Peptides against a protein of PDB entry 1LOE. Designs and how they scored, part 70

Target 1, 181 residues: chain A of PDB entry 1LOE
Amino acid sequence: TETTSFSITKFGPDQQNLIFQGDGYTTKERLTLTKAVRNTVGRALYSSPIHIWDSKTGNVANFVTSFTFVIDAPNSYNVADGFTFFIAPVDTKPQTGGGYLGVFNSKDYDKTSQTVAVEFDTFYNTAWDPSNGDRHIGIDVNSIKSINTKSWKLQNGKEANVVIAFNAATNVLTVSLTYPN
Target 2, 181 residues: chain A of PDB entry 1LOE as posed
Amino acid sequence: TETTSFSITKFGPDQQNLIFQGDGYTTKERLTLTKAVRNTVGRALYSSPIHIWDSKTGNVANFVTSFTFVIDAPNSYNVADGFTFFIAPVDTKPQTGGGYLGVFNSKDYDKTSQTVAVEFDTFYNTAWDPSNGDRHIGIDVNSIKSINTKSWALQNGKEANVVIAFNAATNVLTVSLTYPN

## One batch from the design tools (peptide; made by RFdiffusion4, then SolubleMPNN)

Design b2_p20_5_s2 (from b2_p20_5, 7 letters changed)
Fold by OpenDDE base, seed 1:
Structure b2_p20_5_s2 (fold): chain B 181 residues (1-181), chain A 20 residues (1-20)
Amino acid sequence: as target 1 above (181 residues)
Amino acid sequence: SQTYNLSHTLTDEEIKSLPE
């Protein structure tokens, strides 16, 4: 089984291992996906393809990724739309913005999307989000409608540490978000 | 500190839907 790992501690303007799409860019050692405005899509892709699933053999790779993010919204009571970590086909392009987080186009399950995402969703979209209206962490498979969610209280302006792991032996995808303070 | 955990066991269909 092939194993691929990468780590980026600091982001620079000439980040060779990232492909920027839409409004994504680097500044001050951080990756910025969007400005504090609606209807924007910013994405960054790891430029080296990774193998997760082999359709011929059925083998699936383990992976673990960790990162830190900050949401710094001008208005903590009106934060849209959050962001997502995702894995998608190598030729992926930005999809629908806003509530679709630039990764999906529908709440309907579309296996041709071949996209798995972990969303950190700060905006309640009535059409697909959990009815309690909570901000939430979600696991999305081929749909913006999460297959599983966890209520999450955003700490505006504070760093959150995230670990996302997939265990191929158990097929368990795990997300852990920690505010250390 | 505060930690949030979420897990999901992918179904066979979902595995097949992973990007290659």
Scores: peptide ipSAE 0.606, ipTM 0.946, DockQ to the pose 0.836
Fold by OpenDDE base, seed 4:
Structure b2_p20_5_s2 (fold): chain B 181 residues (1-181), chain A 20 residues (1-20)
Amino acid sequence: as target 1 above (181 residues)
Amino acid sequence: SQTYNLSHTLTDEEIKSLPE
């Protein structure tokens, strides 16, 4: 079965700053989120809440995150839904699985979600994904329907290095994915 | 190597939709 794994610096089974939800679990050096089974949800949360936006002052914080992921799929033409990096309320719980990636519940914009995500989507959902059917990187704001996407060719079993940055001065969210080899 | 870049400028409404 397909496995989506996640690796970060200083990550380990005893990482105290991670809260696991659903099917997410740690291995020696990786966090496993998915097992190529639809409608299952595996999540990991950063346990130390940070302020991204202050509604009282209007201030927005810069942030940068980086990680490495690997997707191992026995059949590269039949993979699971993918995974996502997300920012959500501190009391967030797993949402709808499958194509919703455990983060959203609708393709309609829902401001009550208060969730921004970067998806690495390996499965074409006709109802909301780009019509070209490509696997893609997407930026999602309060909806599984991405506000912007980039076609992405999965390299099965290879490590992808990801950098996600938000510049509060320009309000630009940037995603960079690199297969170094 | 292969690199994929995606950027988006969040609107004011989208910024206000970020979690506090």
Scores: peptide ipSAE 0.596, ipTM 0.942, DockQ to the pose 0.649
Fold by OpenDDE base, seed 2:
Structure b2_p20_5_s2 (fold): chain B 181 residues (1-181), chain A 20 residues (1-20)
Amino acid sequence: as target 1 above (181 residues)
Amino acid sequence: SQTYNLSHTLTDEEIKSLPE
């Protein structure tokens, strides 16, 4: 099977292969998705579309992506919603509903969204998040309500190394987040 | 270091809903 890999270790102001949506921009070799205000959405898309599923052959492609992120949330109770990595149709547009991470618009499963996402969720939304209220990593398939979650202790201001991979042979999507220090 | 791992096996229905 075909494998598509994405690895961006350095972001510049004129970063190639990225399309910015909403409030997303690059600065200081980082991709910034949000402003320091409420109810903002920032997204960045790879400019070269990939083919994950071929309806004619039924084949699914492998993919792996790695990135590093930093969340600055010094106030544990006044935090934003977090962010997400996602795969969606090429004409995807930002979603503005609060708590939906700019990607989804419903907690109900909707296959027409054609979206798979990994959320790094720092805000507890009682309507769909795990009841323990923990910050969490989630795998979202066609719904903001994660199909699987893991409690996650955010290390403020620290770099988290993320690897997201899909194995087409097993149909397993894996997420690994590491704080090296 | 601290590592978190999470996985999900996509169903056939979910796979068929993926972007082409």
Scores: peptide ipSAE 0.616, ipTM 0.951, DockQ to the pose 0.823
Fold by OpenDDE base, seed 5:
Order: C-alpha cells, then sequence, then structure tokens
Structure b2_p20_5_s2 (fold): chain B 181 residues (1-181), chain A 20 residues (1-20)
C-alpha cells in the first residue's frame, strides 16, 4: 500500500498543488479563506485527487492530516461562521455560504453530497447547531448538522494546531485541537 | 495549553458516503 503525503509550509500565490475557489487566496505566506465581507465563501482544494474509499473493493484508507489555523475576528463576541476541513468529490464546487460554510446545502442528510467535513463553527445557527449555543468542533457527514460535536472556546487571534485522523480498521475519526499556550 | 478532542465511529452508511 502506497502512502501519499504532502506538506505546505508556505502558501504562495503560485502554489501549484492548490485550487482556489471563491474568495480563497494566499497572502504573506498564509492561506486566507475569507474576506471581511458578509456571506463570502473561500475554499482551497488539494489539486491531486486522493483515493479514500474504493466502492469496488470496499477498502477504506487510513489518513492523518494536520494543520494550523488562526481566526482573527475584529470582535471576539461577534464572529462569523468559521470554517471547515472537508473531503469532497473531485469536481466539488462551493456550496451554500454562511452557516453552511460553503460545503453543504442542507441540514437534511444528502447522500449525493458525498462530503465529510470537520467544522470549526463559531456561529450559532438555531436550526441545526447544538442547543447550548457554544462554539464547537463538529463532524459533518452529508449535512451541516453535525453527527457529533465538542464545545470549543475560541482563542481569538491565536494559532490552533489541528490533527484529524481516520482509522480504517476501527472506522474511528478523531479530531484534536490544541492551543499550545 | 488547551486541548479539545472529538471522535466518532463512522457507520457503514457514513463510510459509503466518503468520496472515492
Amino acid sequence: as target 1 above (181 residues)
Amino acid sequence: SQTYNLSHTLTDEEIKSLPE
């Protein structure tokens, strides 16, 4: 079994293995997904398709991904919707913005979406978010309504280190977010 | 430091929902 790996330490404007969608762009060696404008959607895709699930054999690949993100909101008490890490079909296009995070179109389970996401949700949407109103990490499968969530306290302007891993032997998806300081 | 952990065991249906 081959292992596919990639690392991006600096996000440049000529990043060859990224496809930018919507308002996503690079500046100062960072990937920026949103502008300071309401209802904007920015996405970045890894340009080389990866095989996670093989419908013919039923085999599922293990994977581990790590990244660092910063949410720097002008008002820590009035933050936009957040963002997602997602796995979607090769021809994926931006979906509904705002609370749908540009990845989904409904809170109803949609098998045709074939999208799995980890959301870092900073805005409470009454229609689908956990009723406690907390900012949260969520695992989303074919729906913006998370199948599982964890309350998360945003440290505005601070770097968060994220590790997302899937164990194909156990079918367990794990998310770890750490503020090191 | 502050760490947050979340895990979920995907069902067979959810596995089939992964893109190929």
Scores: peptide ipSAE 0.614, ipTM 0.948, DockQ to the pose 0.847

Design b2_p20_5_s3 (from b2_p20_5, 6 letters changed)
Fold by OpenDDE base, seed 2:
Structure b2_p20_5_s3 (fold): chain B 181 residues (1-181), chain A 20 residues (1-20)
Amino acid sequence: as target 1 above (181 residues)
Amino acid sequence: DITYNLSHTLTDEEIKSLPE
């Protein structure tokens, strides 16, 4: 089996193990995905390909990733779409459709996208988001329409600690978001 | 601390659609 492990505690302007797409960049030892303007997409990819699925053996790799993020969205109604953590094919390119978080392009399930994502969604898209209109965490499999969601109260400007894990023995993808006191 | 948890068990179809 193949195991890949890496850690980035500080993001530099010349980060060797990241590929920036769109408006993604580093500043102040942080990764910034968006500018303070509408209709922008920023992405960052880990530069080394990771084998998640082996079609020959049918085996799936375990993985655990952790990160912290901050969202500045002081207005509850005048906000961007949020952001997402995702795994996708190595040749993945940014998607520019509004509300699709730069990853997807349809609310219809499309296995050919080969994408799994965890969204931290701060904007209500009536076409696919939960009808309660809450900001939410979602698990997205081959569609921007989440297979499961959790209402989430954004703490503006505060660091959220996220752990995303996939257990290949159980096929369970787990997301944990914590705001420390 | 305030913590949010969410999970999903991937189906066989979803697993087979994962990137290689």
Scores: peptide ipSAE 0.644, ipTM 0.956, DockQ to the pose 0.862
Fold by OpenDDE base, seed 5:
Structure b2_p20_5_s3 (fold): chain B 181 residues (1-181), chain A 20 residues (1-20)
Amino acid sequence: as target 1 above (181 residues)
Amino acid sequence: DITYNLSHTLTDEEIKSLPE
């Protein structure tokens, strides 16, 4: 089978394979999505379209992505909404900010969104987040209301290693987040 | 290391919701 892969170790200001949206930019070889201010949305897209699902054949591609992120909030008790890794249509534009993480516009299932996301949610939104109030990892399909969640303790300022994989044979989407010792 | 794992089996409808 044909495979497409890419790797970005350091982010540069002239990164050819990224499209920056909103407040997203690169600095010090890192991708910065937002500044530490309220109500901002920053996104970065991989510029080359990737076919994951073929509606004609029904075939679905396997994919694996890995990345490292840092949430560095000025106050660990006053953290913003978090961020997402997402897969969206080629012409995707920033959506509602805040608790919607710039990726969704509704807690209701919206087929027209065609967006699948993994959220790393650091703020409790009563209207859709798990009732225990925990910060959490979530899998989102066409809605900011996660179809599945896992409680997650943010380690502010620490690097988290993430692996997200989709197995087309089983249709299982897996997320692994590790804080190395 | 501290590791958090989450998985979900996508339904047929959710698969069709993936971008083409």
Scores: peptide ipSAE 0.635, ipTM 0.953, DockQ to the pose 0.863
Fold by OpenDDE base, seed 1:
Structure b2_p20_5_s3 (fold): chain B 181 residues (1-181), chain A 20 residues (1-20)
Amino acid sequence: as target 1 above (181 residues)
Amino acid sequence: DITYNLSHTLTDEEIKSLPE
């Protein structure tokens, strides 16, 4: 099967391979999705479409992506809403903000959304988040309600290294987040 | 290092829902 991979190590105002939506923008060497204000949606799309599934052949592609993110919240005890890495249709537009992370509109499974996301969720939404209230990493398939989650201790202001991979042979999506020592 | 791992095996239905 075909393997697709991409990485962006530095961001700038002339980032040709990104499409910005909403409040997303680049400053210095970072991509900023939102400012520290409520009710904002910032998104950035990789401008080169990736082909994961071919309906005609049934082929599924491998992919791997890696990135580093920083959440720098003014108040580490009041952080909303986190962010998400996602795969969606090429003509995707920002969806519902806040707890929906600008990617989904419902906790109900909706295959027509054609969206897979990895959320790094810093805010507890009682309607769909894990009942323990922990900040968490989640895998979201066609719903903001994660199919699987992992409790995650946010280290405010620190860089987290993320690797997200899909193995087409096993159909396993894996997420790894590391805070280096 | 502090590492968090998470995985999910996509179902056939989920795969077929993926963007092309």
Scores: peptide ipSAE 0.627, ipTM 0.951, DockQ to the pose 0.833
Fold by OpenDDE base, seed 4:
Structure b2_p20_5_s3 (fold): chain B 181 residues (1-181), chain A 20 residues (1-20)
Amino acid sequence: as target 1 above (181 residues)
Amino acid sequence: DITYNLSHTLTDEEIKSLPE
């Protein structure tokens, strides 16, 4: 069965700055989110609320996050839906699973979602994914239908290093995924 | 190394859609 996991420095069962939702849990030094079962949702939330956007002042914060993930799939041609890094309201709960990655509920823009996500999508959903059918990195704002995507070739079982950064001065969100030699 | 890069400039509306 496929397992999607990632590591930020080190995880443990007593990780106090994470709130686990659904099937999310820690094993050894890894955070495991997804197995190869559709419509299951595993999430982990940063337990300390942070201020990203202030509606009163209009100020937006810079942020940078980095992590390493591994996807282990016994069959690279039959994988799960993928996973996301996301920013959502503090009271966020798991949303629709499967192709919605537990983060969204619609391909239509829904401002009430207040969620921005970077998806690492390993399954082609005809209704909203890029028509070329490629696995892809996507930037999602209030919708599972990505605003922008980049084709990505999954290296099964290999560690991918990810850096996600938002520059508040330019409003540019950047994603970098590297498979080291 | 194999690196994939993706960037997007968020619109004002998209910025306002960020969680507070």
Scores: peptide ipSAE 0.603, ipTM 0.946, DockQ to the pose 0.660

Design b2_p20_5_s4 (from b2_p20_5, 9 letters changed)
Fold by OpenDDE base, seed 2:
Structure b2_p20_5_s4 (fold): chain B 181 residues (1-181), chain A 20 residues (1-20)
Amino acid sequence: as target 1 above (181 residues)
Amino acid sequence: AQTYNLSHTLSKEEIFSLPE
């Protein structure tokens, strides 16, 4: 079996194993996806292709990823859209449509997107987000319209620890977000 | 500490739509 593992504890200015797209960059040993301005999209891709699904055998790989993020969104209204962790085809390109988190371009299910994402959504888009208007964690499969969501209270400026795991034996994708303090 | 958990069981169709 093939196994790929990597860890980045400090993000350098010349991070060799990341491909930056859009406004994504590193500063102060952190990965920053966007600038504090409107209409910006930033992404960072792991530079080495990872095999998730084998079309010949139908086998799917297990995976687990963990990361820590901080969102600064002191205003409840004047906020950006949030961000995603995503898995997409190797030739994936940033998407610039507002509210699509730089990953998707439609609320309609499109299997040709071949994209799965976990969103940490800080802006209510009436067209596809849960009607309660809460900030939320979502699991997105080939659509910005989440297949499942969880209301999430953002702790502004605080580090959130995230673990995302996929169990190929059960086909369960699990997301855990913890504010330790 | 505050923890949020979310899960989803991918369907066969969704699995086959994952990137290779």
Scores: peptide ipSAE 0.652, ipTM 0.943, DockQ to the pose 0.862
Fold by OpenDDE base, seed 1:
Structure b2_p20_5_s4 (fold): chain B 181 residues (1-181), chain A 20 residues (1-20)
Amino acid sequence: as target 1 above (181 residues)
Amino acid sequence: AQTYNLSHTLSKEEIFSLPE
């Protein structure tokens, strides 16, 4: 099967392969999705579409992506809402902000959204987040309500290295987040 | 270093509900 790989290490104002939506923008070294205020939605899309599966043949592709992110919140005890990596239709537009991370609109499974996301969720939404209230990594398929989650301790202001991979042979989506220091 | 790993096996239905 075909494999699509991409990595994000540095950003600049002249990112020809990105489409910015909402409050998303680039600086010399980083992509900033939101300012430190509530009710903002910032998104960045790869301008080159990736192919995950073929409806005619049923073939499914592998993919792997790696990136580094920093959450630098003014108050480490009051951080909303985190961010998400997602794959959605090429004509995707920003969805509901806040706890929906600008990617979803409901906790109900909606296959028509055709969206898979990996969330790095820093805010507990009682309606759908894990009941323990932990900040968490989540895998979201067509719903803001994660199908799987893992408790995650945010290190405010520190770089996290992320690898997200999909193995078409096993249909396993894997997420790895590392704080090197 | 602190590492967090998470995985999920996508069902056939879930896969085919994703973008082409």
Scores: peptide ipSAE 0.582, ipTM 0.929, DockQ to the pose 0.839
Fold by OpenDDE base, seed 5:
Formats: structure tokens, sequence, C-alpha cells
Structure b2_p20_5_s4 (fold): chain B 181 residues (1-181), chain A 20 residues (1-20)
């Protein structure tokens, strides 16, 4: 079974293997996806395609990725939609913004999307988000409506360390978010 | 430190709907 591992720790202006879409850019070793405007979309794509599964053999690959992010909102009580890590077709283009996080277009399951995402959702969308209204981490498969969620307390302006792993033997996708301080 | 963990088992249908 093939294993793909990638870690994103620096985002300098000369960062290799990234394709920027929309409002995404890098400055001072930070990747800025977008400002706190709900209808804007900023994306960064890993330019080297990864292989998740083989259609001939049915084999599925493991992968692990890690990164650090900061949400720095002027008003900690009224934040925009958040952001997402995602895997999508190599020719992917920005999708619907706002609550759809630039990755999806519907709450209905759409296999043609071919997209799996981990959302870090800071805004409650009544139509599809968990009814408790909490900010949350979510796993999204072909839909903005998460198949599973975890309530998450945003620490505004603080660095969060994230590890996302997929185990092909068990088909388990795991997300870990840590605020070290 | 504060840690949040989330996991989910993907179905074969979901996996094979993803890019190769």
Amino acid sequence: as target 1 above (181 residues)
Amino acid sequence: AQTYNLSHTLSKEEIFSLPE
C-alpha cells in the first residue's frame, strides 16, 4: 500500500509546489487564504498530484498531512466561515464561497464532486451545520454537510497544529487539532 | 494545551468516489 506524506510548515513567497487560486497568497512565510469576508475564496493547491486509490487493483493509499493555521479575526465573537483542508480532482476550481468554503456547492451528496474535506467551521449555517450552533471540525465527503463533527472552541489569534491522517487498512480518517498554549 | 480529535470510517463507496 502506497503512503503519501506531506507537511506544510512554511509558506514563503517562493514556496514550491503550490498553486494559488482566488485570494490566496504568501507573505512572510505565512499562507493567507482570504480575509474575513464571507463571499471571498482563497485556495492553495498542492501542485504534485497524489494517488488515493487504484482503479485497477482497488488498492487504497495511506496519507498523512500536518499544518499550522491561525484564525485572526477582529471580532472573536463574529467570525467568518473558516477554512478547510481538502482533496479534490487535479483540475479542481474554486466552488461556492461563504458557508460552502469554496469547496462544495450543495448540502446534497454529490459523488461527481469527488471531494473530501476537513472543515474548520467558524460560522453556523442553519441549513446544514450541527444544530447546537457550535464552531466545529467536520469531515465532509462530497457535501458541505459533514458526515461527522466535533465541537471546537476557537482560540482567536492562536496557532493551531493540525494532523490529518487516513489509514487505508481501516478506512479511518483522523483529525487532530491542538492549541499548544 | 487543548486538543480536539475527530475520526470517521469512510465507506468503500465514499472512497472510490474520490480522485484516483
Scores: peptide ipSAE 0.587, ipTM 0.933, DockQ to the pose 0.856
Fold by OpenDDE base, seed 4:
Structure b2_p20_5_s4 (fold): chain B 181 residues (1-181), chain A 20 residues (1-20)
Amino acid sequence: as target 1 above (181 residues)
Amino acid sequence: AQTYNLSHTLSKEEIFSLPE
């Protein structure tokens, strides 16, 4: 039985510009996205639309986001699927849960998804995850199968500081996860 | 402290498949 809860800190019940979908909700200081049950979907959307690129000019925008998350797992060997930061169309709805993290529906590239995600994946899905079975950070474009991954050792109950940045000049997406303590 | 870094250069096709 998976008994993992995922929380993102610095979010309160009065946080503006958030739209909750599925099982997502806020507590006093945390945003909780995942229950300790597989195939549940909890999402939070930033309600203010952002433009990544301009179809008329072809210009691409820089962006940077940061957040802190905590994974609480009474049993560190029985964790849920993980969670994602993602950018998707403004009218996006929850997609397939479980290993698809509520963001994608296929391991095959699907341009109609129009979704880029950074996954913090705590469960090994044989069909698409790196064969070493490690928990990992992944960059996903229009597919749950990551284009690139980095092995990541979960520190249960510890705060992880994340910075995700896109450099429009180089088209490089960077992810940094730090356990400061 | 433990830090994990991951980077990837997105292709033009990938970028322009994203929401505008």
Scores: peptide ipSAE 0.571, ipTM 0.923, DockQ to the pose 0.647

Design b2_p20_6_s1 (from b2_p20_6, 8 letters changed)
Fold by OpenDDE base, seed 4:
Structure b2_p20_6_s1 (fold): chain B 181 residues (1-181), chain A 20 residues (1-20)
Amino acid sequence: as target 1 above (181 residues)
Amino acid sequence: NDYTAEISITSISGSSTLNL
């Protein structure tokens, strides 16, 4: 069995187990993906590659990730695009910003992307987002157009707790979000 | 107002397990 695990409760200025991309950085013991300015994309990668699929056995890894995030917008009605938790190839680089969240480049399925993301989407893009226009959590597989979504009410400036788990035996990805405070 | 937001992660943990 191959296992990879990590825990970061406070993000330091020299966080060696993260690779920062774009505007992503650490400040005040937090990982900051974006500041409240226009046209920014920030990403952070766990520095160690994870073995998620074994070609010999065909086995896929089980994984669980828990994190706490804060979206703090000057205007609760105009909150920019959102962010993702994602899994991508080791050489992944920032992709298209804005509604593509720096992770995808197309609403069309692109197998070459090899990217799975859980989006926390705060902006309605009419071309691919759910027609109800709600802010939502989405599961994205090789496309910014989610394969599944659920409406989510942003609490501006509040901490949200997220748990993302994948069960390889059932091929089910679960996402939970709570506002404990 | 413009569409902007500060997005931060305050903590994260993860684990993956691959049976071989």
Scores: peptide ipSAE 0.738, ipTM 0.946, DockQ to the pose 0.931
Fold by OpenDDE base, seed 2:
Structure b2_p20_6_s1 (fold): chain B 181 residues (1-181), chain A 20 residues (1-20)
Amino acid sequence: as target 1 above (181 residues)
Amino acid sequence: NDYTAEISITSISGSSTLNL
């Protein structure tokens, strides 16, 4: 069995097990993906490649990830665009198209993308988001257009706890989000 | 209109296991 694990409770100024992309950086012991400015994309990658699929056996890894995030918007009624937790090929680079959350570049399904993301989407994009306009959690497989979504009520400036788990035996990805306070 | 937001992660952990 090949196992990879990590835990970061405080993000340091020289966080060696992360690769920062775009405007992503650490400050005040947090990983900051974006500041409250226009036209910004920030990402961070775990620095060690993770073997999630074995071509010889066809086996897929089980994985679990837990994290806490804060979205702090000057205007709670207008919040763009959100962020993702994602898994992508090692040569992945930030994408700058608006609404694509720095990960995708099309609503069309592209299996060659080899990218899976869990989006925490705060902005309604007419072309691909759920028609009810709700802020939502989405599961994105090779497209910004989610294969499944669930409405989520953003609590501006508050910490949200997320757990993402994938069971390879059942091929089921689960996501939970709670506001503990 | 102002649509900006500061997005930060305060902690993260993860684990993966692949059977070979």
Scores: peptide ipSAE 0.749, ipTM 0.952, DockQ to the pose 0.935
Fold by OpenDDE base, seed 5:
Structure b2_p20_6_s1 (fold): chain B 181 residues (1-181), chain A 20 residues (1-20)
Amino acid sequence: as target 1 above (181 residues)
Amino acid sequence: NDYTAEISITSISGSSTLNL
């Protein structure tokens, strides 16, 4: 059995177990993906590769991730674009920004992407988002167009607690989001 | 219009287990 675990409660200025990409950085003990400025894409990767699939056995890893995020927008009514938790190949680099969240390049299914993401999407993109226009959580597999979504009400400036779990035996990914206060 | 936002992660933990 191969196990990888990590815990970061305070993000340091030189966080050794993270790889920062684009505009992502640490400040005031937080990981900041984007500041409130236009045309930015920030990402952070866990520095050690995760053995998530074994070609010899065909087994897929079980995983659980918990994190707390804050979205703080100057205008609560207009908030773009959101962010993702994602799993991608080890050589992954920032992709298209804006509505593609720096993780995807197309709404068309692209198996070469080899990317799975849980999106926390705050901006309605007519071409692929749910027609109700709600802010939403989505599960994205090789496409920015989610295979499943759930409406979510953003609380601007508040901490949200997220739990993401994958059960390899059942092939089920679960996502929960709560605002404790 | 201003659509920008600061997005921050305050804490994160994770575990992955692969049976071989």
Scores: peptide ipSAE 0.751, ipTM 0.954, DockQ to the pose 0.927
Fold by OpenDDE base, seed 3:
Structure b2_p20_6_s1 (fold): chain B 181 residues (1-181), chain A 20 residues (1-20)
Amino acid sequence: as target 1 above (181 residues)
Amino acid sequence: NDYTAEISITSISGSSTLNL
């Protein structure tokens, strides 16, 4: 059995187990993906590759991740664009297209991207988002167009607790989001 | 109008297990 684990309870200025991309950085012991400015994309990668699939056995890893995030918008009625938790190849690079959350670049399915993301999407893009216009959690497989979504009510400036788990035996990804306070 | 937001992660943990 191969196991990878990590825990970051506070983000330091020299966080050695993270690779920062774009505008992502640490400040005040937090990982800041974006500041409240226009045209910004920030990402952070876990610095060690994770063996998620074994070509010899065909086995896929089970994984779980938990994190707490805060979205703090000057205008709670108009918030763009959101963010993702994602798994991608080691050479992944930030994407700058509007609405693609720094991870994707098309609504068309592209198996060559080999990217899975859980999006926390605060902005309605008519070309691919659910027609009800709700802010939502989405599961994205090789496309910004989610294979499944669930409406989510943003609480501006409040901490949200997220748990994402993947069961390889059932091929089911579960996502939970709660506002404890 | 302003549509910006500060997005921060305050903590994260995770694990993966691959049976071989």
Scores: peptide ipSAE 0.746, ipTM 0.953, DockQ to the pose 0.923

